# Ledger of designs, part 72: peptides against a protein of PDB entry 5OOQ

Target 1, 227 residues: chain A of PDB entry 5OOQ
Amino acid sequence: YREDVRQVVTHPANALSFLQPGRLVEISVNGKDNYGWGAVVDFAKRINKRNPSAVYTDHESYIVNVVVNTMYIDSPVNLLKPFNPTLPEGIRPAEEGEKSICAVIPITLDSIKSIGNLRLYMPKDIRASGQKETVGKSLREVNRRFPDGIPVLDPVKNMKIEDEDFLKLMKKIDVLNTKLSSNPLTNSMRLEELYGKYSRKHDLHEDMKQLKRKISESQAVIQLDDL

## One batch from the design tools (peptide; made by RFdiffusion4, then SolubleMPNN)

Design b2_p15_7_s1 (from b2_p15_7, 7 letters changed)
Fold by OpenDDE base, seed 2:
Structure b2_p15_7_s1 (fold): chain B 227 residues (1-227), chain A 15 residues (1-15)
Amino acid sequence: as target 1 above (227 residues)
Amino acid sequence: MILGYEDASNDAPLP
């Protein structure tokens, strides 16, 4: 049930509108590498220049750049490629007793465990010297202020996910959290129906993003003609 | 300098 909720929340149709610069997200890469809470830098649609016909799943179709403060100090961070979510070997979070550093890592939506209700004020240039460490200090301060964990966005109240099957799922989870007893098998079939509905919203979101780009490009051209 | 944070629970970018 938690994974079903995560799949819906991290779907592009829902998640992208909350991935503003500084948005806190909880990061787990490949289901094993837990970086904890990081801050969103930016995101972009995944484009494979070598294979333009590559089809990605919805959760793998976007790359999110995030600042983490839990990178193992001896990780080969110099091998990180912008907008390449395939992390080099040796890129991992620090274990207990190991030293950590701040890094910007590219992740997929599938690597988001949760989306927080908090947003950090981000530096203008995160690539400038010391800026990642500044964000890392802010992340430590937030974690200090929220010892019980950073508050997570409410999928219904905050994210406005109004899908009836999702609402039914949430109600079932609430009942289960109160009763500990219900069967996980019924949720997988409903997830496919949910994804079919989200795909239509995704098309609208992509169309709006393309339209905003065209408007911005047209405005940039108008400014060039006035020069 | 520690950068601040805000509650962005209701801050969805306008479509």
Scores: peptide ipSAE 0.403, ipTM 0.867, DockQ to the pose 0.571
Fold by OpenDDE base, seed 1:
Structure b2_p15_7_s1 (fold): chain B 227 residues (1-227), chain A 15 residues (1-15)
Amino acid sequence: as target 1 above (227 residues)
Amino acid sequence: MILGYEDASNDAPLP
């Protein structure tokens, strides 16, 4: 059920509006590489230039660039490719007793474990020398101030996820924390219905964004013709 | 220099 909540929270229709620069997110890559809390730099729609017809899942359809301060020092960070979420071999978080460095890594929405309620002030150019380390210091300071963990966005109160099936899921989690018996199949079907609703909302949002872009491009062309 | 942080719990763009 926690995974079901995570799937809804990290869906593009819900997550993207909270992925502003400096937003804190808890990062787990490939279900095992826990980087802890990182800061969002930016995000973009995933485009496969080699295979334009590639269909990604909703959770793999965006690339989020994040600053982490837990990268293993001997990781081949020079092999990181911008907007490539397939991390090179050896890119991993530092283990206990290992030294860590700050790095910017490209991740998918599926690699977000939690979205925090905090946002860091970000430097204008994160690629400039020393800027990642500045963000890393801010991350350390936040972790120091929140020893019990960084507060997570409330899916209902903060993210305004008001879908009835999601609310039922949340209630079931609350009940199951007290009573173990719910049928997994019924929850799966409802999750698919939720994803169908979110997919439609996302499609509409993307269509609106494309329409706004076309309008802006048309206005720019009109301004060029009037010159 | 630590840049600081803010509470962005309500910083969702209004629909």
Scores: peptide ipSAE 0.401, ipTM 0.865, DockQ to the pose 0.500
Fold by OpenDDE base, seed 4:
Structure b2_p15_7_s1 (fold): chain B 227 residues (1-227), chain A 15 residues (1-15)
Amino acid sequence: as target 1 above (227 residues)
Amino acid sequence: MILGYEDASNDAPLP
């Protein structure tokens, strides 16, 4: 269900209006590299100059440039290509005990774990020397002020997502949070319908199949643990 | 200098 909400929240139709410069977003690249909270610099529609006919999923169709303060210091940040979300090898967050630096990384909407309710005041020129470090200081200060985590935008109250199916999903999540026992499978199918409705407006069909596979694989693992 | 932050919970333009 959290992933389900995330897909709706991070859909271009909902997310882009909240990706103003300085907007805090929680970043997880490929579901593995957690950079924590970063600040949006800007975003642009993904254009493949080499293959103009390339069709991206909705969540992959935009590139968001974000300042992170958790980049591993020895990461090859100089190899980062603007508007290329395929990060070079060695681009990773710092692990515990490692030193981190501030970097601007291009990510897709799919790499947004959550959208925060806070917006940093951004420097006019983030590319100027020391400006990303200034943002990094602001990020540290925010994290200090919110030890329990940066507040996340409410999809309904703040983002005004009024889709009836989404509202039904949210209600179900609330019911499930109160009732631990309801079958995750039934909820994944309805999420597929929600995604299907969003994807019917835009070519999200392939990503849904992959998500279905991952859900099915996770359920197979749960069934194996119950055996 | 910390530039600060604002609560942008409702800053999305109304559609």
Scores: peptide ipSAE 0.393, ipTM 0.859, DockQ to the pose 0.667
Fold by OpenDDE base, seed 3:
Structure b2_p15_7_s1 (fold): chain B 227 residues (1-227), chain A 15 residues (1-15)
Amino acid sequence: as target 1 above (227 residues)
Amino acid sequence: MILGYEDASNDAPLP
């Protein structure tokens, strides 16, 4: 059920509006590499230049660049490619007793474990020398101030996820946290219906953004012709 | 210098 909630929360239709620069997100890559809380730099729609017709799942359709302060010091960070979520071999978080560094890593939405309620003030140019380390200091300070963990966005109150099936899922989780009844199949069917609704909403939202861009581009062209 | 942070819990997407 926690995974079902995570899938809904990290769906593009819900997550992207909260992935502003400096947004704190909890990062787990491939279900094994836990980087802890990082700060969002930016995000973009995943484009395969080699195969433009490539279709990605909703959770793999966007790349989020995040600053982490838990990268293993000997990781080949120079091999990291912006907007490529396929991380080079040896890119991993530092283990206990190992030294860590700050790095910017590209992740998918599926690598987001949680979205925090906090947003860091970000440097103007995160790629400039020492800027990642500045963000890393801010992350350490936040972790110091929140020893019990960084507060997570409430899916209903904060993210305004008003889907009736999701609200029923949340209610069921609350009831099931009190009652262990394990019927995963009924929740899976509802999750597919939710994904279908979110996918449609996302498509409409992207169409609206594209339309707004075309309008803005047309207005910019008109202004250039009037100059 | 630590740049600071804000509570962005209510930062709903601008319409």
Scores: peptide ipSAE 0.404, ipTM 0.864, DockQ to the pose 0.528

Design b2_p15_7_s2 (from b2_p15_7, 5 letters changed)
Fold by OpenDDE base, seed 5:
Structure b2_p15_7_s2 (fold): chain B 227 residues (1-227), chain A 15 residues (1-15)
Amino acid sequence: as target 1 above (227 residues)
Amino acid sequence: MILPYVDASNDPPLP
């Protein structure tokens, strides 16, 4: 259910208007590499110069440059290419006990876990010496001030997502959060149905097919564990 | 130096 909300929130039609310089976003690359909260530098439409006819999914069609303060110190950050979301091997967040550095990484919208309600006053030139580190210190201070987590934008109140199917999804999630004590499985099927309707309405059909595949794969794994 | 921040929950969206 959180993933269904995330797909709607991170869709270009909703997310891009909130990706101002300094906007805090929570970052997870490829569903594995959790960088935590970073700060938006800028974004651009993804252009493949080698294949101008390349069609990307909506969630892969934009590149967002973000400052993170959790990059592993020995990551090959010099191999990072601007506006290339395919990160070099060895680019990863620091694990427990490892040292971290500040870096600017290019990510897709699909790598945004959440959009925060806070915005930093960003330096004019983030590439200037010491500017990334200044942002990194500021991110640490924000995290210190919000021990329960940085507040996330309300999709309805703040982002003004007024889609009826999405509103129904949100209501179902609220009911599920309230009823997580009773029957989570029946509610999951209903949320998938609602997300399916939203996807059709917003041309998210391909993303929903991918989600259905992931769900089917997850169900297949669960069935394999039951064998 | 720590950068200032604002609650941008109600900021006008980018055009």
Scores: peptide ipSAE 0.445, ipTM 0.912, DockQ to the pose 0.899
Fold by OpenDDE base, seed 1:
Structure b2_p15_7_s2 (fold): chain B 227 residues (1-227), chain A 15 residues (1-15)
Amino acid sequence: as target 1 above (227 residues)
Amino acid sequence: MILPYVDASNDPPLP
């Protein structure tokens, strides 16, 4: 269900109107390279000059230029081609313990995981010396201020997606989330009641609480994967 | 300290 929501949100009909300069977007390239939150520079319709008859999917039909502050320092950023979303080999986010740099990367809409409700103040010329680093500092400050994550645009309230099937999907997700929040608690309460009856030992009660928490977390992850 | 960002949840859509 998360992917279904993402497909709707990142569709050009919905996403493009929210890709203002400085808009924060969460970036995952090819479903594997997570750059985290970046800032939109601009976007353009994808044009294949060599093959004007090339037909792209809706999610691949636009190129979004984004500033990221998580580019691996030794990535061959000089090989990046403007408006070419096919990234050169070696272009990747920094892993844990690696140094990162700021870079502008061209991505497709399909590489947007989420659209944030925040917009950075963007320099007029992002390609000028030091400007990407300024945006990088702003991104770090945002991440510092939102340790629980950057707020995501509400697809219905903010993006005004009024499609009936989408609304049904959102309702279904809400019901599932409510059940996920309630069922682990109800099951944990029932298990606590059951174990409270059987466990005269305080240690077993704590072990049960921990196990319930782990089960609840695992179920939440599984259900989130099914969404 | 000037915030480097704004709440854009209600920004007008791009034309």
Scores: peptide ipSAE 0.477, ipTM 0.912, DockQ to the pose 0.628
Fold by OpenDDE base, seed 2:
Structure b2_p15_7_s2 (fold): chain B 227 residues (1-227), chain A 15 residues (1-15)
Amino acid sequence: as target 1 above (227 residues)
Amino acid sequence: MILPYVDASNDPPLP
């Protein structure tokens, strides 16, 4: 059930609206590399320049750049490519007893475990010397202030996910948390129905975003011609 | 320097 909720929350139709610069997100890459809480820098639609016809899943169709403070110190961070979520070999979080550094890593939406309530006031230029470390210090301070964990966005109250099947899922989770009885088979069929609805909403959102961009670009061109 | 943070639970969605 937690994974089903995560799939809905991290779907582009829901997640992208909450990935403002400085938004705290909990990061797990490929289900194994837990970086903990990081801060969003920016995001972009995934474009394969080598294969423009490449089709990505919805959860892999966007790249989110995040600052983490848990990168293993000897990781080959110089091999990181902006907006390439395929991380080089050796890029991993520090284990217990290892030293960590701050890094900006590109991740997919599928690597987001949770979206937090909190947003940092991010530096304008995160690539400037010392800025990543400033964010890293701030992440440590936030973690210190929230020893029980950083508050997670409520999918219904905060994210305004109003899908009936999702609401039913959430109610079931609440009942199950109370009754300690899980029936996993009922969730898979509902997730597929939810996914179909979110896919349609995503398409509309992307169309609107593209239209707004085209309008903005057109207005910028008009202003240049008037100059 | 520590960056300030805000509760962004009710921030308007990105356009």
Scores: peptide ipSAE 0.447, ipTM 0.915, DockQ to the pose 0.670
Fold by OpenDDE base, seed 4:
Structure b2_p15_7_s2 (fold): chain B 227 residues (1-227), chain A 15 residues (1-15)
Amino acid sequence: as target 1 above (227 residues)
Amino acid sequence: MILPYVDASNDPPLP
């Protein structure tokens, strides 16, 4: 269901109007490379100059340029091609303990995990020396201020997605989340109570079996003495 | 201290 919501939110018809310069977006490339929150620079329709007849899916039909501050320091960022979302090998986020740098990466809409409700003040020329690092500092400051995570745009209240099927999906998710939030703690306590009851019942059953065996053994000994 | 960001939750969509 979360993926279904993401597909609707990141569809060009919904997402593009919220990709203003400085808009915070959570970035996951190919479902594996999590760059965290980055800032939108701009976007453009994807054009393949080598194959002008190339048809892209809706989610791959636009390229979004984003500033990230989590790029691995030894990533071959010089091999990044403008407006090419196919990232070179070795372009990845820094892992724990690795140093990171600021970079501008081209991504598709499909690489957007979520759209934030915050917008950074962006430099006029992001390609100028030191400007990416300025955005990187702003990203760090935002993350510091929001330790529980950057707030995500509400698809209905903020993005004004009024599709009936989408609204039904959101209601289903809300019901499931309510059930999941109410049930795990109560179910864990009930499971512990049930386990305790089952354990006690099993122990009593084993004790009864042992007692019946002892009674049968004692009766057998009495019959042997009467013979 | 000027915040490096703004709440854009209610910003009008791009035209």
Scores: peptide ipSAE 0.339, ipTM 0.870, DockQ to the pose 0.590

Design b2_p15_7_s3 (from b2_p15_7, 6 letters changed)
Fold by OpenDDE base, seed 4:
Structure b2_p15_7_s3 (fold): chain B 227 residues (1-227), chain A 15 residues (1-15)
Amino acid sequence: as target 1 above (227 residues)
Amino acid sequence: MILPYEDASNDAPLP
């Protein structure tokens, strides 16, 4: 269900109007490389100069340039091709304990995990020396101010997605989340109580079986002494 | 300290 929501939110018809310069977006490339929150620079329709007849899916039909501050320092960022979302080998986020740098990466809409409600003030020329680092400082400041995470745009209230099927999906998710939030703690305690009751019942049943066997054995011995 | 960001939750889609 979360993926279904993401597909609707990141569809060009919904997402593009919110991809203004400085818009914060959460980035996951190929479902593996989590860059965290980055800032939108710009976007453009994907054009394949080598194959002008190439048809892309809706989610792959646009390229979004984003500033990230989590790029691994030894990543071959010089091999990044403008407007090419196929990232070179070795382009990855820094792992724990690794140093990171600021980079501008081209991503597809499919690489957007969420769209934030915040927008950074962007430099006029992000390609100028030191400007990416300025955005990187702003990203660090935002993360410092929002330790529980950057707030995400509400698809209904903020993005005004009024599709009936989407609204039904959101209602289903809300019902499931309410059930999952109300049930796990109460169910874990109830499961522990139930498990304790089942364990006690099983132990009592085994004790009763053992007692019945001992009674039968003692009766059999008495009958043998009377023969 | 000037916030390096603004709340854009209500930013209507730019026309």
Scores: peptide ipSAE 0.397, ipTM 0.858, DockQ to the pose 0.579
Fold by OpenDDE base, seed 5:
Structure b2_p15_7_s3 (fold): chain B 227 residues (1-227), chain A 15 residues (1-15)
Amino acid sequence: as target 1 above (227 residues)
Amino acid sequence: MILPYEDASNDAPLP
């Protein structure tokens, strides 16, 4: 369900209007490299100069440039190409105990985990010497102010997503969150039933198959612990 | 201390 919400929230029709300079976004590149919260610099429609006829998915059709303060210090940041979301080998977040630096990385919308309700005051020229580090200081201050995490935009109240199927999904999640607090097992079965109903209406059929597999795998693991 | 950020939860979406 969180992934389905993420797919809707990060769709260009919903996300782009909130990707103003300084907007905080939570970044996970290729589902592996978690950079944490970064600040949007700008975005542009993805153009392949070598293959102008290239068709991208909606979530891959835009490039977002973001400042992160979690780049591993020995990452080959000089090999980063503007508007190229295919990151060079060795570009990764710092692990525990490693030093980090500030960098501007190009990402796709698919690499956005969440959109925050905060915007940083951005320097006029982020490429100027020391400006990325200024943004990095601002990011550290925000993280210090929000130890429980940066507030995420409400998809309905803030983003004004009025899609009926999405609203039904959100209601289901709310019911599940309420029930998970009261009875975890009854909620998982109802989650699966509710997700099955949502997938029939949206081309989320593939994502639901994956979620059903993960739920089935998780249930199989729980059944293995009960054996 | 001037906050380096603002609450943009109610920022109008870019048209």
Scores: peptide ipSAE 0.413, ipTM 0.865, DockQ to the pose 0.644
Fold by OpenDDE base, seed 1:
Structure b2_p15_7_s3 (fold): chain B 227 residues (1-227), chain A 15 residues (1-15)
Amino acid sequence: as target 1 above (227 residues)
Amino acid sequence: MILPYEDASNDAPLP
């Protein structure tokens, strides 16, 4: 269900109106290269000059240029081609303990994991010396201010997605989330009642709390995979 | 300290 929501949100009909300069977007390239939150520079319709008859999917039909501050320092950023979303080999985010730099990368809409409710103040010329680093500082400041994550645009309230099937999907997700929040509690209460009857020892109560957390986390992960 | 960002949750596309 999360992927279904992502497909609707990142569809050109919905996403493009929110891809203003400085808009924060969460970036995952090819489902594996997570750059985290970046800032939109601009976007353009994908044009294949060599094959004008090339038909792209809706999610691949636009190129979004984004500033990221998580590019691996030794990535061959000089090989990046403007408006080419096919990234050169070695272009990747920095791993834990690696140094990162600011870079502008071209991505497709399919590489957008989420669209944030925040917009950075962007330099007029992002390609000028030091301007990407300025955006990188702003991204760090945003991440510092939102330790629990950058707020995501509400698809219905903010993006005004009024499709009936989408609204039904959102309702299903809300019901599942409510059940996820309630079922661990009800199962935890039943387990607490059960263990409270059997566990006169303080140690079993803590083990039960830990087990309940693990079960809740596992159920949350499973349901998140089913969503 | 000037915030380097704004809340754009209601930023409808400029026409």
Scores: peptide ipSAE 0.413, ipTM 0.862, DockQ to the pose 0.580
Fold by OpenDDE base, seed 2:
Structure b2_p15_7_s3 (fold): chain B 227 residues (1-227), chain A 15 residues (1-15)
Amino acid sequence: as target 1 above (227 residues)
Amino acid sequence: MILPYEDASNDAPLP
């Protein structure tokens, strides 16, 4: 049930609107590399320049750049490519007793475990010297203030996910947390119905984003012609 | 000490 909720929350139709610069997200890469809470820098639609016909799943169709403060110090961070979620070998979080550094890593939506209620104040140029470390200090301060964990966005109250099947799922989880007894098999069929509804909302969101970009580009061109 | 963060629980989705 937690994974089903995660799939809905991290779907582009729901998640992208909350991935503002500085948004805190909990990061787990490939289900094994837990970086903890990081801060969103930006995101973009995944484009395969080598294979324009590449079809990605919804959760793999976007790349999110995030600042983490848990990168192992001897990780080959110089091999990281912006907007390439295929991480080089040796890129991993620091283990207990190892030293960590701040890094910007590209992840997919599928690598987001949770979306937080909090947003950091981000520097204008995160690539400038010392700026990642500033974000790393802010992340440490947040973790210090929230020893019981960073508050997670409520999918219904905050994200306004109003899908009936999702609401039923949430109610079942609440009942289960109260009763410990309900069977996981019924959730997979409902997820497919949810995905069909989210796909339509995603298309509309992408169309609006493309339209706004075109309007902004057109306005920028008009301002250049008036200069 | 200025908080390095804000509560963005009600931040409207990026349009």
Scores: peptide ipSAE 0.407, ipTM 0.870, DockQ to the pose 0.481

